# Peptides against a protein of PDB entry 5EG6, part 33

Target 1, 151 residues: chain A of PDB entry 5EG6
Amino acid sequence: RLRSQTVSTRYLHVEGGNFHASSQQWGAFYIHLLDDDESEGEEFTVRDGYIHYGQTVKLVCSVTGMALPRLIIRKVDKQTALLDADDPVSQLHKCAFYLKDTERMYLCLSQERIIQFQATPCPKEQNKEMINDGASWTIISTDKAEYTFYE

## One batch from the design tools (peptide; aimed at target 1 H32 E42 R47 L99)

Design b1_p24_6_s2 (made by RFdiffusion4, then SolubleMPNN; from b1_p24_6, 17 letters changed; failed a check: the pose's geometry)
Amino acid sequence: MELSYYKNPKATGKPSKKTYGLYT

Design b1_p24_6_s3 (made by RFdiffusion4, then SolubleMPNN; from b1_p24_6, 18 letters changed; failed a check: the pose's geometry)
Amino acid sequence: MPLSYYKNPVAKGKPSKKTFGLYT

Design b1_p24_6_s4 (made by RFdiffusion4, then SolubleMPNN; from b1_p24_6, 16 letters changed; failed a check: the pose's geometry)
Amino acid sequence: MDLSYYKNPKAFGKPSKKTYGLYT

Design b1_p24_7 (made by RFdiffusion4)
Pose (drawn by RFdiffusion4):
Structure b1_p24_7 (pose): chain A 148 residues (1-2, 6-151), chain P 24 residues (1-24)
Amino acid sequence: RLTVSTRYLHVEGGNFHASSQQWGAFYIHLLDDDESEGEEFTVRDGYIHYGQTVKLVCSVTGMALPRLIIRKVDKQTALLDADDPVSQLHKCAFYLKDTERMYLCLSQERIIQFQATPCPKEQNKEMINDGASWTIISTDKAEYTFYE
Amino acid sequence: SSDVPHHQVSDEQMEKIEELLEEE
């Protein structure tokens, strides 16, 4: 959110995009700190905590973003030292692992990576673009099937 | 700023992930 500005992470046309009309449901999988990037990867059980490495995989298309470090957001900053459980409707940032402070970011409908601004005296914090702050919530679905 | 790369997770890999999580 930048209420009219609300956009959702979604996959269509073979790309991740920030949609104003539809939202995707993504599996969030925990990965070990030393797992490497690839089309194949190992996931682990447990509750997701800030600072942990995760893979987001579209439940519809199966496509996934690169490894991300989920980080807690305070106003406009990513807190790199935060390690508590990720909770419903928390504001999060996703750092693209092994990059120069590049975060998952929207530019209108586009999904891009955007570099964070290091903080002056508080070096456990990085300033992030407004499009790099994401609210997380668990999802569910009900299905009914009938025929005449 | 630049584009965010992504990849396709195979169906076999998704089955492995589901089996691993059910066992744990």

Design b1_p24_7_s1 (made by RFdiffusion4, then SolubleMPNN; from b1_p24_7, 14 letters changed)
Fold by OpenDDE base, seed 3:
Structure b1_p24_7_s1 (fold): chain B 151 residues (1-151), chain A 24 residues (1-24)
Amino acid sequence: as target 1 above (151 residues)
Amino acid sequence: SRPLPSFKVSEETLKKWEERLKEA
């Protein structure tokens, strides 16, 4: 179901040693491509190549150096994460961040907090998982001071 | 009404993406 609504934006940010989302503050993040077999850790090997959906990435705050756990970036179709999409990542796309090696846990905004949200399997579509709007992220450049989303 | 999540990517990352696109 598509909804037509203009909503405010909260930006991923690091404050006080924790990830949160703010309407006024934002962090600039590195997105590093990793090998699929890369282990979790503060030290990791960055790989060359344009990021495609389905690949493993690390998000690192450029200011604090704090990083999220390894993520698989997945394409979003409405309120579902696509499990088999492998096309190049685009800023024009909504994306979801699957926490690697979890039971369908995704990076999610809940009010001002960043939490893990467990996706629900799609009974009729094996290649999709149901997520909420808080788990659908938009990638934007740092020159975007203000951004309006429509859902 | 509710906020939607976004995150800003660093200029360095953007440059890397551009370079990677050229090499691909």
Scores: peptide ipSAE 0.376, ipTM 0.802, DockQ to the pose 0.092
OpenDDE base, seeds 1, 2, 4, 5: peptide ipSAE 0.349, 0.318, 0.348, 0.326; ipTM 0.787, 0.771, 0.780, 0.775

Design b1_p24_7_s2 (made by RFdiffusion4, then SolubleMPNN; from b1_p24_7, 14 letters changed)
Fold by OpenDDE base, seed 3:
Structure b1_p24_7_s2 (fold): chain B 151 residues (1-151), chain A 24 residues (1-24)
Amino acid sequence: as target 1 above (151 residues)
Amino acid sequence: SRDLPSFKVSEETLKKWEERLKKS
């Protein structure tokens, strides 16, 4: 699905000790796979294996070492996060990052800010939660200067 | 206008993914 609005890419970035979304700056991030029972903290044990949707991950900035809280990576279908998808993560997929141990809070950009967005339950589909565009993330390699994902 | 969120994965992470895929 293509939208008529002008589209711009914003990249996750760390500046001044804070996460933000920039059109000009970007950070290279480590994505670490964690055990489902891993506790929150700066120190954590990284699991072996390819990341699948539904698993717990840590995003760490390669330059600053700043990390986001534990996240569950979820597959995105249109404007919904899938709660039961468990296939391998792909750069060709949109993904959402559920903040673990929250009430449906997802990592979201709002202009230059990184915020938590509360997803709305999908009335007709128990395995889906409704999110906004700012909560649908694309994973890209560092060699890509520009990227636009189309549904 | 609409902003699309993206984040870049480190080369080290990508290499680890490739290694893990081979072992899987």
Scores: peptide ipSAE 0.420, ipTM 0.809, DockQ to the pose 0.095
OpenDDE base, seeds 1, 2, 4, 5: peptide ipSAE 0.234, 0.291, 0.411, 0.412; ipTM 0.629, 0.811, 0.801, 0.808

Design b1_p24_7_s3 (made by RFdiffusion4, then SolubleMPNN; from b1_p24_7, 13 letters changed)
Fold by OpenDDE base, seed 5:
Structure b1_p24_7_s3 (fold): chain B 151 residues (1-151), chain A 24 residues (1-24)
Amino acid sequence: as target 1 above (151 residues)
Amino acid sequence: SRELPSFQVSEETLEKWKKRLEEA
């Protein structure tokens, strides 16, 4: 692979009651499993079980209690979100967070902001949607630190 | 330069996942 660009990371974080992408700080988030028919709201019922791709989840900041809207967690393959993957969520995979009940909107990093990015359908692969790098999330543990690498 | 997104899971979430791996 040709290595000519520096790659750095930003972390999902809550500051001042808002979600943002920080290069210096990170929040620890609960990933709560919800029923597929769970309605949107600050109050929700957590479902027992292990999370699989395709399921509805809530990301909740462990410190502030701030939560994002209902998301469907999807497995990422290269630059595409897989629509029909249903295996258990793993740190070995990148993931994408589809904003439930939207037109292919995904949770996305844009500089310091958290925005919605509209995925593009794959004409030849109906089970995939094309996303950008900012919408392809890496799951990290509590002992992870900031890093930079070249690609 | 390029910036990539990451998010940290809670300890509780991580422990659940580890338990799943151990039981698999």
Scores: peptide ipSAE 0.447, ipTM 0.824, DockQ to the pose 0.077
OpenDDE base, seeds 1, 2, 3, 4: peptide ipSAE 0.033, 0.029, 0.032, 0.022; ipTM 0.414, 0.439, 0.482, 0.522; seed 4 fails the geometry check

Design b1_p24_7_s4 (made by RFdiffusion4, then SolubleMPNN; from b1_p24_7, 12 letters changed)
Fold by OpenDDE base, seed 4:
Structure b1_p24_7_s4 (fold): chain B 151 residues (1-151), chain A 24 residues (1-24)
Amino acid sequence: as target 1 above (151 residues)
Amino acid sequence: SRELPSFQVSEETLEKWKKRLEEE
């Protein structure tokens, strides 16, 4: 027996100078690759290359220029963030955004708000952290087409 | 019911990624 659950989507969006999760509107974001040693700040140097899981990125709203703090993009498997995955980022996978230099804090939606969610360590799997559905992000394109990128 | 998060990448970002692939 499997019972289906109704699923809806909220989109990362910037309004009034704040990030929020909108059910109706979405922002278009740049994903900038940063060097691992890049410091936090409004100004940063974008690194060339395709983004791999485990790398540091900046999400910047294309309209407002608002940016989230430095994030490490991680591959998601079911309800776990993989800590050691380093393959190219793909729309075939959900991803999680670890807030760099935090205690397992991940970008998460809670109703209309964007919050930090603390992941729980996996006792038997040191290379994984348990996250919730609100921290498992789907990458979408403008036309909602899926792209797969390879090096 | 549950809500799932999504974020949209810019067209410019996608084009950049595509261009990178084409160069390889």
Scores: peptide ipSAE 0.479, ipTM 0.843, DockQ to the pose 0.089
OpenDDE base, seeds 1, 2, 3, 5: peptide ipSAE 0.023, 0.047, 0.229, 0.459; ipTM 0.517, 0.497, 0.616, 0.840; seed 2 fails the geometry check

Design b1_p24_8 (made by RFdiffusion4; failed a check: the pose's geometry)
Pose (drawn by RFdiffusion4):
Structure b1_p24_8 (pose): chain A 148 residues (1-2, 6-151), chain P 24 residues (1-24)
Amino acid sequence: RLTVSTRYLHVEGGNFHASSQQWGAFYIHLLDDDESEGEEFTVRDGYIHYGQTVKLVCSVTGMALPRLIIRKVDKQTALLDADDPVSQLHKCAFYLKDTERMYLCLSQERIIQFQATPCPKEQNKEMINDGASWTIISTDKAEYTFYE
Amino acid sequence: TDVPHFQAHVREWPEHTTKVMLFN
């Protein structure tokens, strides 16, 4: 959110995009700190904490973003030292692991990576673009099937 | 800069999984 500005992470046409019309449901999988990038990867059980490495996988298309470090957001900054459990409707940032402070970011409908600004005296913090702050919430679905 | 993505292949599935919605 930048209420009219609200966009959702979604996959269509073979790309991740920030949609104003539809939202995707993504599996969020914990990965070990030393797992490497690839189409094949190992996931682990447990509750998701800030600072941990995760994979987001589209439940519909099966496509995934690169490894991300989920980080807590305070106003406009990513807190790199935060390690408490990720909770419902928390504001999060996703650092693309092994990059120069590149975060998952929207530019209107486009999903891009955007470099964070290091903070002056507080070096456990990085300033992030407004499009790099994401609210997370668990999802569910009900299905009914009938025929005449 | 563009964010790359790929088709996911999990080697082994855990006992529990969670789905999330993300919005900005």

Design b1_p24_8_s1 (made by RFdiffusion4, then SolubleMPNN; from b1_p24_8, 15 letters changed; failed a check: the pose's geometry)
Amino acid sequence: MDVPSFKAKIKKLPKNTLLVGLYT

Design b1_p24_8_s2 (made by RFdiffusion4, then SolubleMPNN; from b1_p24_8, 14 letters changed; failed a check: the pose's geometry)
Amino acid sequence: MEVPSFQAKIKELPSTTVLVGLYT

Design b1_p24_8_s3 (made by RFdiffusion4, then SolubleMPNN; from b1_p24_8, 13 letters changed; failed a check: the pose's geometry)
Amino acid sequence: MEVPSFQAKVKKLPKTTTLVGLYT

Design b1_p24_8_s4 (made by RFdiffusion4, then SolubleMPNN; from b1_p24_8, 15 letters changed; failed a check: the pose's geometry)
Amino acid sequence: MEVPSFKAKVKKLPKTTVLVGLYT

## One batch from the design tools (peptide; aimed at target 1 F44 T45 D48 L68)

Design b1_p25_1 (made by RFdiffusion4)
Pose (drawn by RFdiffusion4):
Structure b1_p25_1 (pose): chain A 148 residues (1-2, 6-151), chain P 25 residues (1-25)
Amino acid sequence: RLTVSTRYLHVEGGNFHASSQQWGAFYIHLLDDDESEGEEFTVRDGYIHYGQTVKLVCSVTGMALPRLIIRKVDKQTALLDADDPVSQLHKCAFYLKDTERMYLCLSQERIIQFQATPCPKEQNKEMINDGASWTIISTDKAEYTFYE
Amino acid sequence: IPSSFSYSVTSDLYDSTPARTLTAS
């Protein structure tokens, strides 16, 4: 959110995009700190904590973003030292692992990476673009099938 | 008219499934 500005992470046309009309449901998988990038990867059980490495995988298309470090957001900053459990409707930032402070970010409908600004005296913090702050929430679905 | 109903979680913050290898599309 930048209420009219609300956009959702979604996959269509073979790309991740920030949609104003539809939202995707993504599996969030915990990865070990030393797992490497690839089409194939190992996931672990457990509750997601800030600072951990995760993979987001579209439940519909199966496509995934690169490895991400989920980080807590305070106003406009990513807190790199935060390690508590990720909770419902928390604001989060996703650092693209092994990049120069590049975060998952929207530019209108487009999903891009955007570099964070290091903080002056508080070096456990990085300033992030407004499009790099994401609210997370668990999802569910009900299905009913009939025929005449 | 025969019918059926189901409910499931599509995403969660806790994963109870043991370690496994996945392939992205």

Design b1_p25_1_s1 (made by RFdiffusion4, then SolubleMPNN; from b1_p25_1, 11 letters changed)
Fold by OpenDDE base, seed 2:
Structure b1_p25_1_s1 (fold): chain B 151 residues (1-151), chain A 25 residues (1-25)
Amino acid sequence: as target 1 above (151 residues)
Amino acid sequence: VPSSYSYEVTSSLLNTEPDRTLRAK
C-alpha cells in the first residue's frame, strides 16, 4: 500500500534580489523571444511572435527587471524533456527551461530555492532527457484570475 | 507505508492573450 501523493505548489518569485520559489507569493514575468544566435547579456534584441518549443527565451521579472540567463523552452512528457519538439508552446502543457549552452542544466525548484539541475540522458531515447519534478514548470497568463493546474 | 511529496512550480507570464499558445512580449 502506498499513501496518496502530497503535492505542494510553488511560484517563481523575486525577493531580495534573488529568484526563489514561494508557496504564497508569485511574480509576474515577461517572456521574451530571442534569436537563436542572440548573445547573453542584460540587453538583448527581442522578436515578436508565438513561442515554439526549442526556441530561446528570456524570463524577466516585471517588477525588478531581474532576468534569468538565456533559456531554451522545451516540451515535457512526464519526467522527460523533449529535445526535438518544435510546436507552439501551450499553457496547458508542462515545460522545462534548459539553460542555454550548458551540459543539460535545467531551471529547477529545490524547496524554496531556484537552482540548476543536471538532466540525465535517456540512453534508449536520444530525443529525451530525464528531469527532476522540480524542473517541470507550468506557465500561466497573469490575466487569468482562476486557473486549473495539471499535475 | 511509504508516501511521496512533490512540488509543482509555476511561472506567471505577462500575457493578455486569451489563446492557449504563448505569445512573446
Scores: peptide ipSAE 0.074, ipTM 0.627, DockQ to the pose 0.040
OpenDDE base, seeds 1, 3, 4, 5: peptide ipSAE 0.031, 0.042, 0.036, 0.029; ipTM 0.526, 0.603, 0.555, 0.550; seeds 4, 5 fail the geometry check

Design b1_p25_1_s2 (made by RFdiffusion4, then SolubleMPNN; from b1_p25_1, 10 letters changed)
Fold by OpenDDE base, seed 2:
Structure b1_p25_1_s2 (fold): chain B 151 residues (1-151), chain A 25 residues (1-25)
Amino acid sequence: as target 1 above (151 residues)
Amino acid sequence: MPSSYSYSVTSSLLNTEPERTLKAK
């Protein structure tokens, strides 16, 4: 008997004025670092430097200028988001995007849709929240966007 | 990674197929 696993990859993309998850097209997004006290809005002040986990970021489509709400980028360990990690973000590591000022809501894909997924608290590990696969993201430079990720 | 740089953001889903027996022709 044979059991096989396959990986299907989707990219965050903007189409028709909406964010969606495309299996064929990828969007280029500027990831801006914000101050922790920056308010929500279409206009915001960005900071220079390297992004660390736990910091507030804005994802802005380079083509349309459409942006997602303020997000806190969090480190992912297996299927959990770490709440207290603060080391520099690595493109080699998966991450999660917590929607700031929500009750454990994370940016998530569901088929072609972009949705909010509510993470489940980890009773035995207060510094972790359980997320699903669709809420785990990989960030790569646009010059490497053609690279295929494997299991 | 530096801020205000252009990135692509991707997610991968695992699809597990049911167990099956391979048959040779």
Scores: peptide ipSAE 0.549, ipTM 0.822, DockQ to the pose 0.017
OpenDDE base, seeds 1, 3, 4, 5: peptide ipSAE 0.264, 0.298, 0.583, 0.291; ipTM 0.755, 0.766, 0.832, 0.757; seed 4 fails the geometry check

Design b1_p25_1_s3 (made by RFdiffusion4, then SolubleMPNN; from b1_p25_1, 12 letters changed)
Fold by OpenDDE base, seed 2:
Structure b1_p25_1_s3 (fold): chain B 151 residues (1-151), chain A 25 residues (1-25)
Amino acid sequence: as target 1 above (151 residues)
Amino acid sequence: VPSTFSYETTSSLLNTEPARTIRAA
């Protein structure tokens, strides 16, 4: 008998007017830094500077202009989101995107769909809450244009 | 790839599921 090990990778992508998780296409997004008191809306004021965990960001598709609601970017430790981390966001670390002003809802993929996943509080660690694997993301630098690849 | 994220560039978000083993005859 023969065996092989495979990894399933999906990218956030916009197609047909919807966000989805694609294994063959990836979208390029602007990650705008917002003030903590910035209100939700299609129009927003961006801040200058490096993004730190705990700050409010806006993800905007560079091609379509479609945007997700305001998010708080949080550091991830294994399968937990850290609530009090405030160091600069690193592409070397996984991160989670908390939907601002929700009850622990995080940006998550489920197969090809983008959904909201409710994190579970950590009873013994108030500075952490448990997320699933689909809510853990990696940020990579890209060009402005969408790219399609074939496996 | 920079160690610290900058908003001045476009980025992509990816999710990688844990590796799975496929068995074949």
Scores: peptide ipSAE 0.310, ipTM 0.690, DockQ to the pose 0.056
OpenDDE base, seeds 1, 3, 4, 5: peptide ipSAE 0.269, 0.224, 0.257, 0.203; ipTM 0.652, 0.594, 0.624, 0.618; seed 3 fails the geometry check

Design b1_p25_1_s4 (made by RFdiffusion4, then SolubleMPNN; from b1_p25_1, 11 letters changed)
Fold by OpenDDE base, seed 5:
Structure b1_p25_1_s4 (fold): chain B 151 residues (1-151), chain A 25 residues (1-25)
Amino acid sequence: as target 1 above (151 residues)
Amino acid sequence: VPSSYSYEKTSSLLNTEPARTLRAA
């Protein structure tokens, strides 16, 4: 009996005024760096510099201009989000997006939907939170050029 | 190229998860 395990790759995309996960289409997003004290809103001030883990970012669709709420980009180690990592964001590493000012809510892919997933605390490792695979993202360039994330 | 003279680059986010098992017919 021949059987094979399949893997599904999905991309964050905006369609019909909503964020969703597409296997066919990918969205091109600006990743803006914000001040830690920047308030939530459609209008915001962008900072210059390299993006580091732990910093506040704004994801904005380059086509529609639609944006997600303020996010804190966090480094991922296996199935945990690191709360205190502060090194520069690397495209070679998986990352998680914590929704700022929430109770451990992370940007998560669930089939074709984009949802919020509540991470579980790690009592033995206070600098980590347990996330699922759907909350672990890889950031890729929309072109084939290699670069470091900056504003 | 200095960052001050560069346009903002765009990025995409991808997620890979296990899918349902396929059986050979």
Scores: peptide ipSAE 0.292, ipTM 0.669, DockQ to the pose 0.058
OpenDDE base, seeds 1, 2, 3, 4: peptide ipSAE 0.252, 0.175, 0.225, 0.265; ipTM 0.626, 0.566, 0.580, 0.637; seed 1 fails the geometry check

Design b1_p25_2 (made by RFdiffusion4)
Pose (drawn by RFdiffusion4):
Structure b1_p25_2 (pose): chain A 148 residues (1-2, 6-151), chain P 25 residues (1-25)
Amino acid sequence: RLTVSTRYLHVEGGNFHASSQQWGAFYIHLLDDDESEGEEFTVRDGYIHYGQTVKLVCSVTGMALPRLIIRKVDKQTALLDADDPVSQLHKCAFYLKDTERMYLCLSQERIIQFQATPCPKEQNKEMINDGASWTIISTDKAEYTFYE
Amino acid sequence: SNYIHYILPHYDEPQTLHAPVWYPP
């Protein structure tokens, strides 16, 4: 959110995008700290905590973003030291692992990476673009099938 | 808000998964 500004992470046309019309449901998988980037990767069980490395995988298309470090957001900053459980409707930032402070960010409908601004005296914090703050919530679905 | 809807799966053992990786510019 930037209520009219609301956009959702979604996959279409072979790309991740920030959609105003549809939302995707993504598996969020925990990875070990030392797992490497690839089309094949190992996932772990457990509850997701800030500071952990995760993979987001589209439940519809199966496509995935690069490894991300999920981080807690306070107003406009990513808190790098936060390690409590990720909870429903928390604001989060996704740091693209092994990058120079690049975060998952939207620019209108586009999904890009955007570099964070290091903080002056508080170096466990990084300032992030407004499009780099994401609200997370678990999803579910009901299905009914009939024929005449 | 800018939303990510998620599913949190649970496993008895570690799993190896395959997924095409997409990179933002």

Design b1_p25_2_s1 (made by RFdiffusion4, then SolubleMPNN; from b1_p25_2, 12 letters changed)
Fold by OpenDDE base, seed 2:
Formats: C-alpha cells, structure tokens, sequence
Structure b1_p25_2_s1 (fold): chain B 151 residues (1-151), chain A 25 residues (1-25)
C-alpha cells in the first residue's frame, strides 16, 4: 500500500501585527520599488517602474499596512541567491529577499514563523550566496486584498 | 513552496508612503 506524497504550501500573511506563514491564509502585499539610496523608515518614497533583480523594494501588507524593512530582491538559482543578476523580476522564477544593510540576512519561512536567515558565502562563486528553501519565494501577482484557502 | 502574493502599485508620480516597519526575528 503506497500513499501519495503531498507538498505543503505556505503563504506570507500578517496577523496580530506580525508577519507569519500560513498554510490556509495569504495576504496581498504591495511591492514597491525604492531608490537605491532610500533610507529606512516608516515614511519612504516609492518609484514608478518595473522591478529588476538587485533593486530595493518594500513589501507592504494591503490590509494592515505593515511593512517589512527594505529588501533587495535577488534572483535564485537552485538554492543560491545571485548577487549580480539585474534582469526583470519574473514570477516564473524563485526569488530571495535580502534584508538591506545586513550581513547576508534573508527573509525566511520556518514553520509558521517569518525569520531572518543568514546566507552562507560561496567561496568558489563570489556572485552567489547559499540560502535554504525557506528563503526562496515564488511571487504570485494578485488584485485581491486577502485570500483564505480552504481545502 | 513559499508563496508571496503581490500587488503591483500603479501611480503616475513618485509618492511618499507610510507603513509601520516590522523586523523579523
């Protein structure tokens, strides 16, 4: 008797004033483009334009208005974040979010928690950093403010 | 997979926004 394997899906969500990962609910986040020299703060200036890897972005919950710190969106190749990719962001590829001005800290999903994960340098490949699966994200474009998924 | 639902903002000019910043642990 064989049982089918299922893959768990987690979504970024905000609840109780905190970012967390949910298997049943997901939030819609504005992804804002910032200038490279934009400072961190509760007030920030957003730019119009297409987002490219390597650029600074802000993720803002459309419902709560909560935001993560400034992030650099980076292209992911397998389990590595590419440091020098600068092509347009694609929803068909995984991406990683480097917390700007940190020592290789990335936005990471661990169980139901959202944490920072420190990437490991790749000695043989200076343009890459090793991340875990929790730090790899798939972007889904939506016009909905919030969605609850029931199976 | 880890999924991130995003909304692409649309505005004609640069805008200053306000949002409370939450730092993940």
Amino acid sequence: as target 1 above (151 residues)
Amino acid sequence: PNLLGVILPSFEEDQTLKAKVVYPP
Scores: peptide ipSAE 0.680, ipTM 0.951, DockQ to the pose 0.690
OpenDDE base, seeds 1, 3, 4, 5: peptide ipSAE 0.672, 0.675, 0.669, 0.674; ipTM 0.948, 0.949, 0.948, 0.949

Design b1_p25_2_s2 (made by RFdiffusion4, then SolubleMPNN; from b1_p25_2, 11 letters changed)
Fold by OpenDDE base, seed 4:
Structure b1_p25_2_s2 (fold): chain B 151 residues (1-151), chain A 25 residues (1-25)
Amino acid sequence: as target 1 above (151 residues)
Amino acid sequence: DNLLGYILPSFSEDQTLKAKVVYPP
């Protein structure tokens, strides 16, 4: 069993058919690699391969099979999302998930809710967008479908 | 911290999957 989390720690989780942020439970999500030209839909073609920043992905709950819309996984530097990073994604890295084909909308945790947050352009660095802390995700690799812990 | 547990899928070939899409507000 994993150690108890801090009060400020929340996990992406699916409950009651909805994505939410849980302080007690966390789900394991498949990160599927898509082609850049893959269209949005309930059916999608996934590719085998190692995921790099800048690529299009689908997050699918391993338990419920529910998915978020197409995302572009982006590298995070402090409170900015990098638009041109393309190195491999690694465990424990901080990532931001841009909702594809939106006006700078990112997957964001707000209290117990999962929402969209609009990033602002970085005036001095055109290859970066400013995000809030809620839009920064630490990814953790797991082989378990779901985890529940008690404080 | 915002944590996301993930599993990297492994396929022998490309596959077509089906999943209900949920849009966050």
Scores: peptide ipSAE 0.672, ipTM 0.945, DockQ to the pose 0.716
OpenDDE base, seeds 1, 2, 3, 5: peptide ipSAE 0.670, 0.667, 0.659, 0.665; ipTM 0.946, 0.945, 0.944, 0.945

Design b1_p25_2_s3 (made by RFdiffusion4, then SolubleMPNN; from b1_p25_2, 10 letters changed)
Fold by OpenDDE base, seed 2:
Structure b1_p25_2_s3 (fold): chain B 151 residues (1-151), chain A 25 residues (1-25)
Amino acid sequence: as target 1 above (151 residues)
Amino acid sequence: DNILGYILPSFSEPQTLKAPVVYPE
């Protein structure tokens, strides 16, 4: 006898001035494109254009206006982040968000918390870093500022 | 699954924005 296993879904959300993972609510975040040389700060210059993997981005909550630090959006292959992928980002792709200027720290979901996860180098493949499932994000385009799911 | 809902911004030209920064744990 085999039984099906259900995996819970968590959404990036902002509440109480903090980023967290919600099973019921999710926010819509602006993904702003930055120049590679843009400095970190509360003020930043954003550019227009299609986002490609490897580029620097800012995630800004459409409701609260709060932002994460500068991130590099990276393509995900299974449980690895690709360091050299540069193709356009598209919907429903799995992405990883490297915290810029850190030692392999990625945006990670752990239960209800949003934390930093340190990726492990892949000795056999220099263009990849090992990430956990919590650091892999499925991105979905939305025109809604906020969504709350009720069954 | 970890879901990130996003909106693609559209600008006629580069803009300077202001947003408080929250650092993950």
Scores: peptide ipSAE 0.668, ipTM 0.947, DockQ to the pose 0.701
OpenDDE base, seeds 1, 3, 4, 5: peptide ipSAE 0.659, 0.667, 0.664, 0.664; ipTM 0.944, 0.948, 0.945, 0.945

Design b1_p25_2_s4 (made by RFdiffusion4, then SolubleMPNN; from b1_p25_2, 11 letters changed)
Fold by OpenDDE base, seed 2:
Structure b1_p25_2_s4 (fold): chain B 151 residues (1-151), chain A 25 residues (1-25)
Amino acid sequence: as target 1 above (151 residues)
Amino acid sequence: DNILGYILPKFDKPQTLKAKVVYPE
């Protein structure tokens, strides 16, 4: 395996009041834990605790204070999001962010845009649904300014 | 690769926060 940086690396970022994907700048986002029954709104109650897959979270930009709607953080296995995983979320692993109360819509990167991508049910695996690469996110703690990929 | 830089907040008790919600396209 080789240490390298991918040219195609994009970062979640907020610019001009909107979420977008940047190749040069990256935002630091709070991952807030919400109760499963927390309602959507600009005002919400957050909890302390370790984030587990399947839990409801709020991503809030540390700079602008702007947030995405409630998300379910899900474990990713290759091109699929796991619906029943509930183990603790670990950094440097890939995650998918399901937009809560939608029809399989996931946070997705498309070129420089952040969009919703509709996942497709897995015909033979009811605990999975198929996502694209744009909907797979590598989460990195901001306490580390640098990271390396191995190919 | 799609990178999400994150901060894990720490609270002593539940906290009510405010944030403008932006919906992806």
Scores: peptide ipSAE 0.716, ipTM 0.962, DockQ to the pose 0.713
OpenDDE base, seeds 1, 3, 4, 5: peptide ipSAE 0.708, 0.702, 0.710, 0.715; ipTM 0.960, 0.959, 0.960, 0.961

